# Ledger of designs, part 38: peptides against a protein of PDB entry 3V4O

Target 1, 234 residues: chain A of PDB entry 3V4O
Amino acid sequence: DQPLAKDKVALLIGNMNYREHPKLKAPLVDVYELTNLLRQLDFKVVSLLDLTEYEMRNAVDEFLLLLDKGVYGLLYYAGHGYENFGNSFMVPVDAPNPYRSENCLCVQNILKLMQEKETGLNVFLLDMCRKRNDYDDTIPILDALKVTANIVFGYATCQGAEAFEIQHSGLANGIFMKFLKDRLLEDKKITVLLDEVAEDMGKCHLTKGKQALEIRSSLSEKRALTDPIQGTEY

## One batch from the design tools (peptide; made by RFdiffusion4, then SolubleMPNN)

Design b1_p12_1_s4 (from b1_p12_1, 6 letters changed)
Fold by OpenDDE base, seed 1:
Structure b1_p12_1_s4 (fold): chain B 234 residues (1-234), chain A 12 residues (1-12)
Amino acid sequence: as target 1 above (234 residues)
Amino acid sequence: EVVLDEPKLQAR
């Protein structure tokens, strides 16, 4: 008895050319490599770079339209971000300095909308910082989430900490993607897979004590990114 | 013994 996905859809966003914030370099490579891997897993992948707030919101809306009952949804974000009161905010490239929640996209809001689609699996891979934004004192009032037992968060870093990318003359990944890409194709429960990535990343001396992968899961079933799509034979 | 510089990290 193997779990099946009605479909598998992923939205990958990499923001690096910020107008009012430090430039990043790795999101380009991270998104590209993850795109290739997810396509090998038969995901329908939309990959976008350097999105404005308007473009990000539109991308999310379009992504949501592809979700339906039993569909596996995966959202990956690489860029600037922050976390206030347990809510994750993705920062568009045209965000002002300082940015506030109204300038950013709240991941938990996206999750709420994904739940309304009755998805089979909701995976969030947030390759961004989780530091408190002191310039944003807004306490978001979010609608209560449903108990769907199918949510997995892979945070590139732990609460209140930063996520890093390697900067050198050549192309390099973010720290999270550096290790994720080596295991992503493994036929394992997604939480098990991420746990292994966490251990691999934990051995990285560059970010020891600075960055650690955090897994937050309510997944009550054995679901993997390698799960076949219903109606297809592999 | 030459100690190589560690790669620079950029926070996201």
Scores: peptide ipSAE 0.522, ipTM 0.802, DockQ to the pose 0.462; fails the geometry check
Fold by OpenDDE base, seed 5:
Structure b1_p12_1_s4 (fold): chain B 234 residues (1-234), chain A 12 residues (1-12)
Amino acid sequence: as target 1 above (234 residues)
Amino acid sequence: EVVLDEPKLQAR
């Protein structure tokens, strides 16, 4: 039968105006367009821009309060980031140069907290670089994850690589969102949807050999962003 | 017709 979500909640963060790092431009447009799309999918969406470490942690805490058993949770991040030892770190706008893990938010820690809420689906769309941060030798000790078989990561790029946006005088999306937005409303299993986005992105001549979408999932059921919310008409 | 230069990429 048709899978049902108790609710659908999304947190979108776009960081651009970094104090000690290169400025970005596309996250504003990326967050705006993704907000409109997710609202069409009946997501409750909180969209925030240019968050400090303190504000990002608060936003995540508030997001977690909206999660509960059977709720679909989606986290999108556009900004600077890095990956050390398989752990993804989102960089706040007030992060020092160089930044370390203690200055950033670890996505895997957020996942752990989402699992504690017994969510129905956990989707992470990470529109950031995944290069090793050579200035951070910290090996984080993470709590063991549960086997929930409901986790999907959409990485804008592959391991050890960079995610890009186009420097343009006018409005432009990041590379990942440029292709994601065209398929997001499709009624397909989320991993299938992302696989199609990966193929579309693969045709982009600007980023061939430089950026490639990676899908990491343990999703054992057919779940889609279009899945109806319990008690609602569709 | 105007030919535009290849746009520059910015890493995130």
Scores: peptide ipSAE 0.515, ipTM 0.797, DockQ to the pose 0.529; fails the geometry check
Fold by OpenDDE base, seed 2:
Structure b1_p12_1_s4 (fold): chain B 234 residues (1-234), chain A 12 residues (1-12)
Amino acid sequence: as target 1 above (234 residues)
Amino acid sequence: EVVLDEPKLQAR
């Protein structure tokens, strides 16, 4: 009764060198390490850094083209972001200051498009802040989502809070990836895996009271990132 | 006595 993936595809985006916003450093390392781990899990991984709005939209479009019925899709984003009215927005490096929703990519819109592909699993790992952007008063009208029971959100932080990275002279991870990378290869249901990461991160004295992992899931099957790809040897 | 400095955090 082993769950199977038709294929496994991941898009990893790390934005650091913002033109009009504070520069980040850790997304480089975060994307690099996550890439290596996901490839060990037989994911087809596209990893991109410092994307403009145009490039981000193109990357997402190309990612969606790789999705199909039964495919596992994983989107990881590390960079600036915000959340308005329950909608998550990823901020491109060329976003103006202040940025608005029209300058950013809405994750829920991507999810809607992923659902249309009839994917086997949709995983979002959003390593960004979830604070309200007061400069954006737009209330987005999104299409209704289908009931697919295959969605997992791993938010690096809780609603209305910030996600952090460690500023170091050398290589350092963001807080979320620091703990995620230690468990990602475990053969466990993805929500169980993330729950363990949440507990590990909760022990971090640096971010106590500042950052906490949130898991939002409608996953009704025991799907893991370690699930074998259909038609392959396993 | 050793003073340990905590690393700086940057919000994303």
Scores: peptide ipSAE 0.527, ipTM 0.802, DockQ to the pose 0.467; fails the geometry check
Fold by OpenDDE base, seed 4:
Structure b1_p12_1_s4 (fold): chain B 234 residues (1-234), chain A 12 residues (1-12)
Amino acid sequence: as target 1 above (234 residues)
Amino acid sequence: EVVLDEPKLQAR
């Protein structure tokens, strides 16, 4: 009855040193800590910081090459971002001001490509803002998604809202990662795990009324990040 | 009574 992964692969991207936008600090810590946790879960982790558009697209392409039938794929992004018409856009460090969709990476396009790989699980952890970008009037025409029942989105914030990090001279996590890291190793269905994180984050007085975790999923099986890899001994 | 300022937040 235990679900099995053929393999487990994660791509973590943290963008903070933007050329034309406010610089961030927490993505460095967020990516570092998440890398350590996912490796404890036997994920093959590629962690990258401060990627240009070209580098981000290449990283995603390489990530997709590691995916195959039954593989668990996880994409984490920390940085500037926006959401237009239900489409999430990750902003590269060399994006112009203002940025548009042509300058950014669309997460839903990545999902479509992951589905073509017949993955066992697709997890997106988007630690970015989800506000509408008024400078981008483009409506992307996306290919229809397949019904794979293996998709989980963990948004650091709700639709139309912002995701935050604490500003100070010392090291600190973003708000989402601050709570996610305490639960990530738990042997629970990924949607249940994220629900608990949402409850924990909801108690944060700093972001009450400003940031709330959103879970969007179509997951018909009890899949967990702790699921063992097929053919391995634990 | 000591009043501490809350840390500032940066939006992503």
Scores: peptide ipSAE 0.529, ipTM 0.803, DockQ to the pose 0.464; fails the geometry check

Design b1_p12_2_s1 (from b1_p12_2, 6 letters changed)
Fold by OpenDDE base, seed 5:
Structure b1_p12_2_s1 (fold): chain B 234 residues (1-234), chain A 12 residues (1-12)
Amino acid sequence: as target 1 above (234 residues)
Amino acid sequence: MEEKLQSFSPEL
């Protein structure tokens, strides 16, 4: 009994050319490679680079408009970020230094909005640091999440830790994407796939003891990124 | 070819 997606939609954001923070290199290549892979999986993919706060919020709004009951939604982010009180914040390129939660996009808020769309699967792939932002002491009050049992977080690093990119002869890939791309097309439950990526990344001598993939999921069904789309949405 | 690490985090 093969699970079916009503549709498959992905928003990929790569922020690298920050105005008030160190520039990154990996997001450009990582977004490009992930775009090609997800399109092979019949995702409708919107890929955007170097978004301001305003542009990021608009992109998320447009992404949400494409979601509906049974749709698979995937959000990928590569860039600066932080985690306060269990909430993940994506940093726009025009964020001030220091940035605060009001300058950033909260991933858990996006999840809440995706739940309202009654999506079939919610996947977040977050290639960002998860260190505490000591310049932001705001405790966000989030709406309670529904019990949907269709949520998967792939954090490039563990709580309180940093994410890294590997520079090789002038090119750079994120550590997370380096290993994710090798397995993303496999027909496996998404949590199983990510677990294998975690093992592969764990063998990387460069980030041993510095970066480890964290999988946080509530997924009661065998859902895979390879699941076919209902009808003619291919 | 040489491999180098770069953090995604600015110093806070």
Scores: peptide ipSAE 0.249, ipTM 0.777, DockQ to the pose 0.709
Fold by OpenDDE base, seed 1:
Structure b1_p12_2_s1 (fold): chain B 234 residues (1-234), chain A 12 residues (1-12)
Amino acid sequence: as target 1 above (234 residues)
Amino acid sequence: MEEKLQSFSPEL
């Protein structure tokens, strides 16, 4: 039996031109490549670059409006970030130096809101660092998540570690996206797909001991990004 | 060709 998606919606955010932080290069290409791939998978894709805090919050709000019962939701983020107490924070381009949680978007808060939409699948692909921000001691008090068994996190790096872009001949790609793009179209359970990406990434000599993919999931069904949309024939 | 890594996190 093939699982079906009511619809498939993705929000891709790539922040690179930071005002008060080092500029990045990879998010531009990575967002573009992922956009093309997800569209081939019949995702409705909104791709945005260099968002301010206000713009990021608005983008997330609009994304949430597109989610409903049975919809597959995918959030991809490439940019600066940090993780405090298990909560991931995406850093807008206008974030101050130092930034704090009040300046950033909490991924787990977004997840909570996605769960309220009764989505069929919630996928987070976070190409950001997961180091602790010592300038922010705020412990987010988040409401308990529902038990939906449809959540998948693909972290570009492990807890407390950094994510990197590789620069070669003036071009730059995130290490995560470099390997993700080769497998994204495969008709496999999303956790299996990501596990294979993790193995591929593990062979990269540049990031050995520096970056490793972490998969965190509570996905109880064999759901894939390739799952057909209900009512459509391919 | 030299390959370089750039972290996605600023040092604070």
Scores: peptide ipSAE 0.255, ipTM 0.785, DockQ to the pose 0.748
Fold by OpenDDE base, seed 3:
Structure b1_p12_2_s1 (fold): chain B 234 residues (1-234), chain A 12 residues (1-12)
Amino acid sequence: as target 1 above (234 residues)
Amino acid sequence: MEEKLQSFSPEL
């Protein structure tokens, strides 16, 4: 049986113009390209750039309001980030230097809230570094997650590693998006799709030994981004 | 056309 989505909603955030941290370039193009691709997949896409902490939290809240039972939710983030104790933190553009978890958005907390909405699929595409933030020794105590078996994480890099952008005479694309965009429209289970992206990325000589895609999933159904929306022709 | 890598890592 063909899996169906009640709806498909994506929030894309690209942070580049940080106030207290190095500026990035790739998120602009990456968010734009991903927006166009997801729209071709009939996602309702909200794309935002250079969000403050307040704006990011509001954007996530609004995103969550669009989620409901059976809805496919996709969160893409490109920008500065870190990972402490297995928790991923997205860094707003107005984050202080150094930043702490209280200044950032925890992805796992967002996942918990998505689970409460009984979503059909939860996809996180995190194009950020995953190095530990040594300025934050706080051990986060997160609420226990439900066993929903509908979760996919695509990390642009390995745990403890960095994510990179490729600059060409001032223009830049993230390594992850460079390869993701070539396969995103394929009608394949999302984990299979990402695995193929991982192989493609692994052939990149620029980031060999520096960046590798990591897939973390608990997905018991053959869910694809191409899955049709319930009530539509398919 | 020069290709270079830039990390998404801030100076921590």
Scores: peptide ipSAE 0.255, ipTM 0.782, DockQ to the pose 0.784
Fold by OpenDDE base, seed 4:
Structure b1_p12_2_s1 (fold): chain B 234 residues (1-234), chain A 12 residues (1-12)
Amino acid sequence: as target 1 above (234 residues)
Amino acid sequence: MEEKLQSFSPEL
């Protein structure tokens, strides 16, 4: 018996046109490609680009409203980011220079809120850098997480490292999405799928020694993005 | 044509 999802909902955020920071290119294409793939997997997908802090917080709030018991929730972010004390911070396009945690969205806070919805699966795909922000010494006080055993993090890069986009002929794709898109539709446990993506990414000579996929999970069930929605026949 | 890497990190 394969697991069933009550529903499947994804929020995709791609930030490129930063006001006070270097502009990016890859998030545009990466969000588009991922949107198409997740819709093929019967996800309800909300895809947004170039969000201010206010807009990002609103988007997350709306995303959370779509979550409920047994729902699969997926959050994808591509843009500038940092990691302090094990907490991942997504940087809005209107963030100041330098930015601080108060200007950013903490992924772990979002996870806590998702757990309160009693979701069936929580997947975070974070295509951002994970370097420490030396301009922010704030230690976030986070609520304790529940033991739900339904959490998967796919970090585009390892702890303390940078994530990259490949620019070629004016086009750009993130390294992570370049390999993720080739396997995302496979009917495999999400952690197994990401492990295969990690191997594929590891063969990329451009980012060898610079970027490597990190999988962090607590997933006690064989949950896949291909899992059918309860009450539907496919 | 050579590919160029761009970091998803601002210059701090």
Scores: peptide ipSAE 0.257, ipTM 0.787, DockQ to the pose 0.815

Design b1_p12_2_s2 (from b1_p12_2, 5 letters changed)
Fold by OpenDDE base, seed 1:
Structure b1_p12_2_s2 (fold): chain B 234 residues (1-234), chain A 12 residues (1-12)
Amino acid sequence: as target 1 above (234 residues)
Amino acid sequence: MPERLQSYSPEL
């Protein structure tokens, strides 16, 4: 049986021009390319660049308003980030140096809110570092997640590791997007697709021993980004 | 030109 999505909605955030942190380049290209690919998959895509904390929170709120029962939700983030105690934090461009959890958006909090919407699929593609922020000793006490068996995390890197972009003379992708974009349109279960991306990334000589894709999922159904929207024929 | 990596981890 072919799984169906009630709708498909994606929020893509690329932060590059940080005020108090090193500037990045790849998120511009990565967000653009991912936008085009997801639109080919009939996602409703909101793509935003260089968001302040306030703007990021608003974008997430608006994204959540588009989610409902059976909707596929995808959040992509490219930019600075960190991970403390298993919680992923996306860093806004106006974050101070050093930043703390109060300045950032917790992905797991977003996931909790997505679960409350009874979504059909929750996909997080996090193209950010996962190193611990030593300046933030706050242990987030998050509400327990529901058992929805529809969650997929694609981390651009492993726990405690860094994510990178390739610096060329011209435009270049981040490492994760470089390989993701080649497979994103494939009609495969999302975890299978990401596993293949991980294998492709593993062949990259630049990031051997430095960056590796991590897939974390509780997806119990064969759901793909290519799944048709309910009431439509493709 | 040699390829280089830029980390997404800011120096704190």
Scores: peptide ipSAE 0.308, ipTM 0.820, DockQ to the pose 0.855
Fold by OpenDDE base, seed 3:
Structure b1_p12_2_s2 (fold): chain B 234 residues (1-234), chain A 12 residues (1-12)
Amino acid sequence: as target 1 above (234 residues)
Amino acid sequence: MPERLQSYSPEL
């Protein structure tokens, strides 16, 4: 019948105050609002801001310790990033200029580790640019992934493109979170939910032709963020 | 420069 999660765990990272790169604003608001939403969905949420490489790696390690068979794992990242050869790299605040893969965290490596935990669902929400980093010519050699059919990527932008935040005097959501937050609590398969977010964002003339949500998934079950946790009252 | 999250004018 209805899919159940053994548990639901989320790690949210927002990097803004970069030492060697332009500072950002939206990750503060986006992480805050997403934290509140995911907690309403009974996720155990760890939210962290402005992490160094060392701190990011530790945060991911701690996140992985909370994952187990049937657990829903969600990783959200907002900050600088790049994509080389289909691999997504999250940039820590202490990354050098220019940064390279050895300075960054590869999302696909995290996915591999999540698969080893036999998670029930792996969701990545990546609010970062996906342009190639020409300063990094390293071809990543990653371990092969299993066919687990429980993977969803929500990219804030499409391949080779940029993700944006609106420049205000105050604080505001990034483009991705602006639309995601309106639908996140809906009881729908996560890919259906993200597809609706994509349509909503697609109506935004400001980012038309510049930023579009990309959904990449292998999800064979009707898994939703609203799925109840095993052993709890519904 | 390496690609990163960008800011644009608040027209939305």
Scores: peptide ipSAE 0.282, ipTM 0.720, DockQ to the pose 0.114
Fold by OpenDDE base, seed 2:
Structure b1_p12_2_s2 (fold): chain B 234 residues (1-234), chain A 12 residues (1-12)
Amino acid sequence: as target 1 above (234 residues)
Amino acid sequence: MPERLQSYSPEL
């Protein structure tokens, strides 16, 4: 039987105008294009740019309020980030230099809260670097995740590696979005879709040996972003 | 113009 979503909700965050860190450009374009695509997929989309720590935390809180049993939740982030001890940290635009975990939002903490909502699908698309932050030696103590078998991580890059944007005259995508946008509307299991994106990215000469997509998933059902919403006809 | 890459990693 065709899987159904109770609802589909996405939070898209693009941070580029950092106060104490190098400015980026692609998140503007990437958030815009992803917003358009997800709306075509009948997601309720909240798209935000250049969020402070306070604003990011509020946005996540509001996002979580929209989640409930069977709801598809998608979190996209483009900006500076790091990964320590397997935990991904999104960096707000007002983060100090250097930043620490207390200045940032931990994705795994958000996942825990999403699990508590009994969501039908949890998708994280993290267009950020995954390098170790040596200025933060804090070992996070996180509660164990539930076994929900509905989690998909699309990392723009490998553990310990960097994610990039293309720089040229005019508007340009980040590397991840450059390839993701071409396949996002396909009616395929989300992990299959991302696998195809990974292959497309692997053919890119610019990022060969520098950036590669990583898919981390525990998804026991054929869930797709194209899945219809319960009580609707499409 | 040749394309170049900009890292999403901040200078720490």
Scores: peptide ipSAE 0.315, ipTM 0.823, DockQ to the pose 0.872
Fold by OpenDDE base, seed 5:
Structure b1_p12_2_s2 (fold): chain B 234 residues (1-234), chain A 12 residues (1-12)
Amino acid sequence: as target 1 above (234 residues)
Amino acid sequence: MPERLQSYSPEL
């Protein structure tokens, strides 16, 4: 009675070389390592770095074309971001300073489109800040979401807070990926897996009281990233 | 280099 995925598709975006904002380093490492892990889980993975607004929108469109009924869809984003009125915005590398919602991609809009595809599971792993953008006064009017009970958000930080990377002489993961990568291959319900990651992250002395993983889910089935794909692919 | 944090929130 193990749940089956019709297929498993992931889009990974790491933005670091911003034109008008501070450059980042961890997204390069994080996307690379997550790509290898998800491929071990038999995900079809598209990994992209340093996307403009136009390129990000195109990547999302292509990602959506790979989704269909019963498909597991995973979106990972590492980069600058913000959250206004409960909506998460991913910031392209060519975003102006300051940026507004019209310059960014709204994650909840992507979720709505994934629901239209009747996906089996929708996972968002958002390694970005969730602070309010005071320069964006737009109140988004989003279409009502369906009740699909197959949605999981893994936020690298809690509402209104910041997400961080560690800087040193060499390459290092962001705080979120540092702990996520150690558990991602475990055969557990995705919300249980993320809860364990949250506990591990809570022991990090560098970000204690500054960054904490938030799990936001509506998942009524025991779905895992390790769930086998229905049919034959290899 | 000593460890330090970089925020994913740019200064606007």
Scores: peptide ipSAE 0.311, ipTM 0.820, DockQ to the pose 0.846

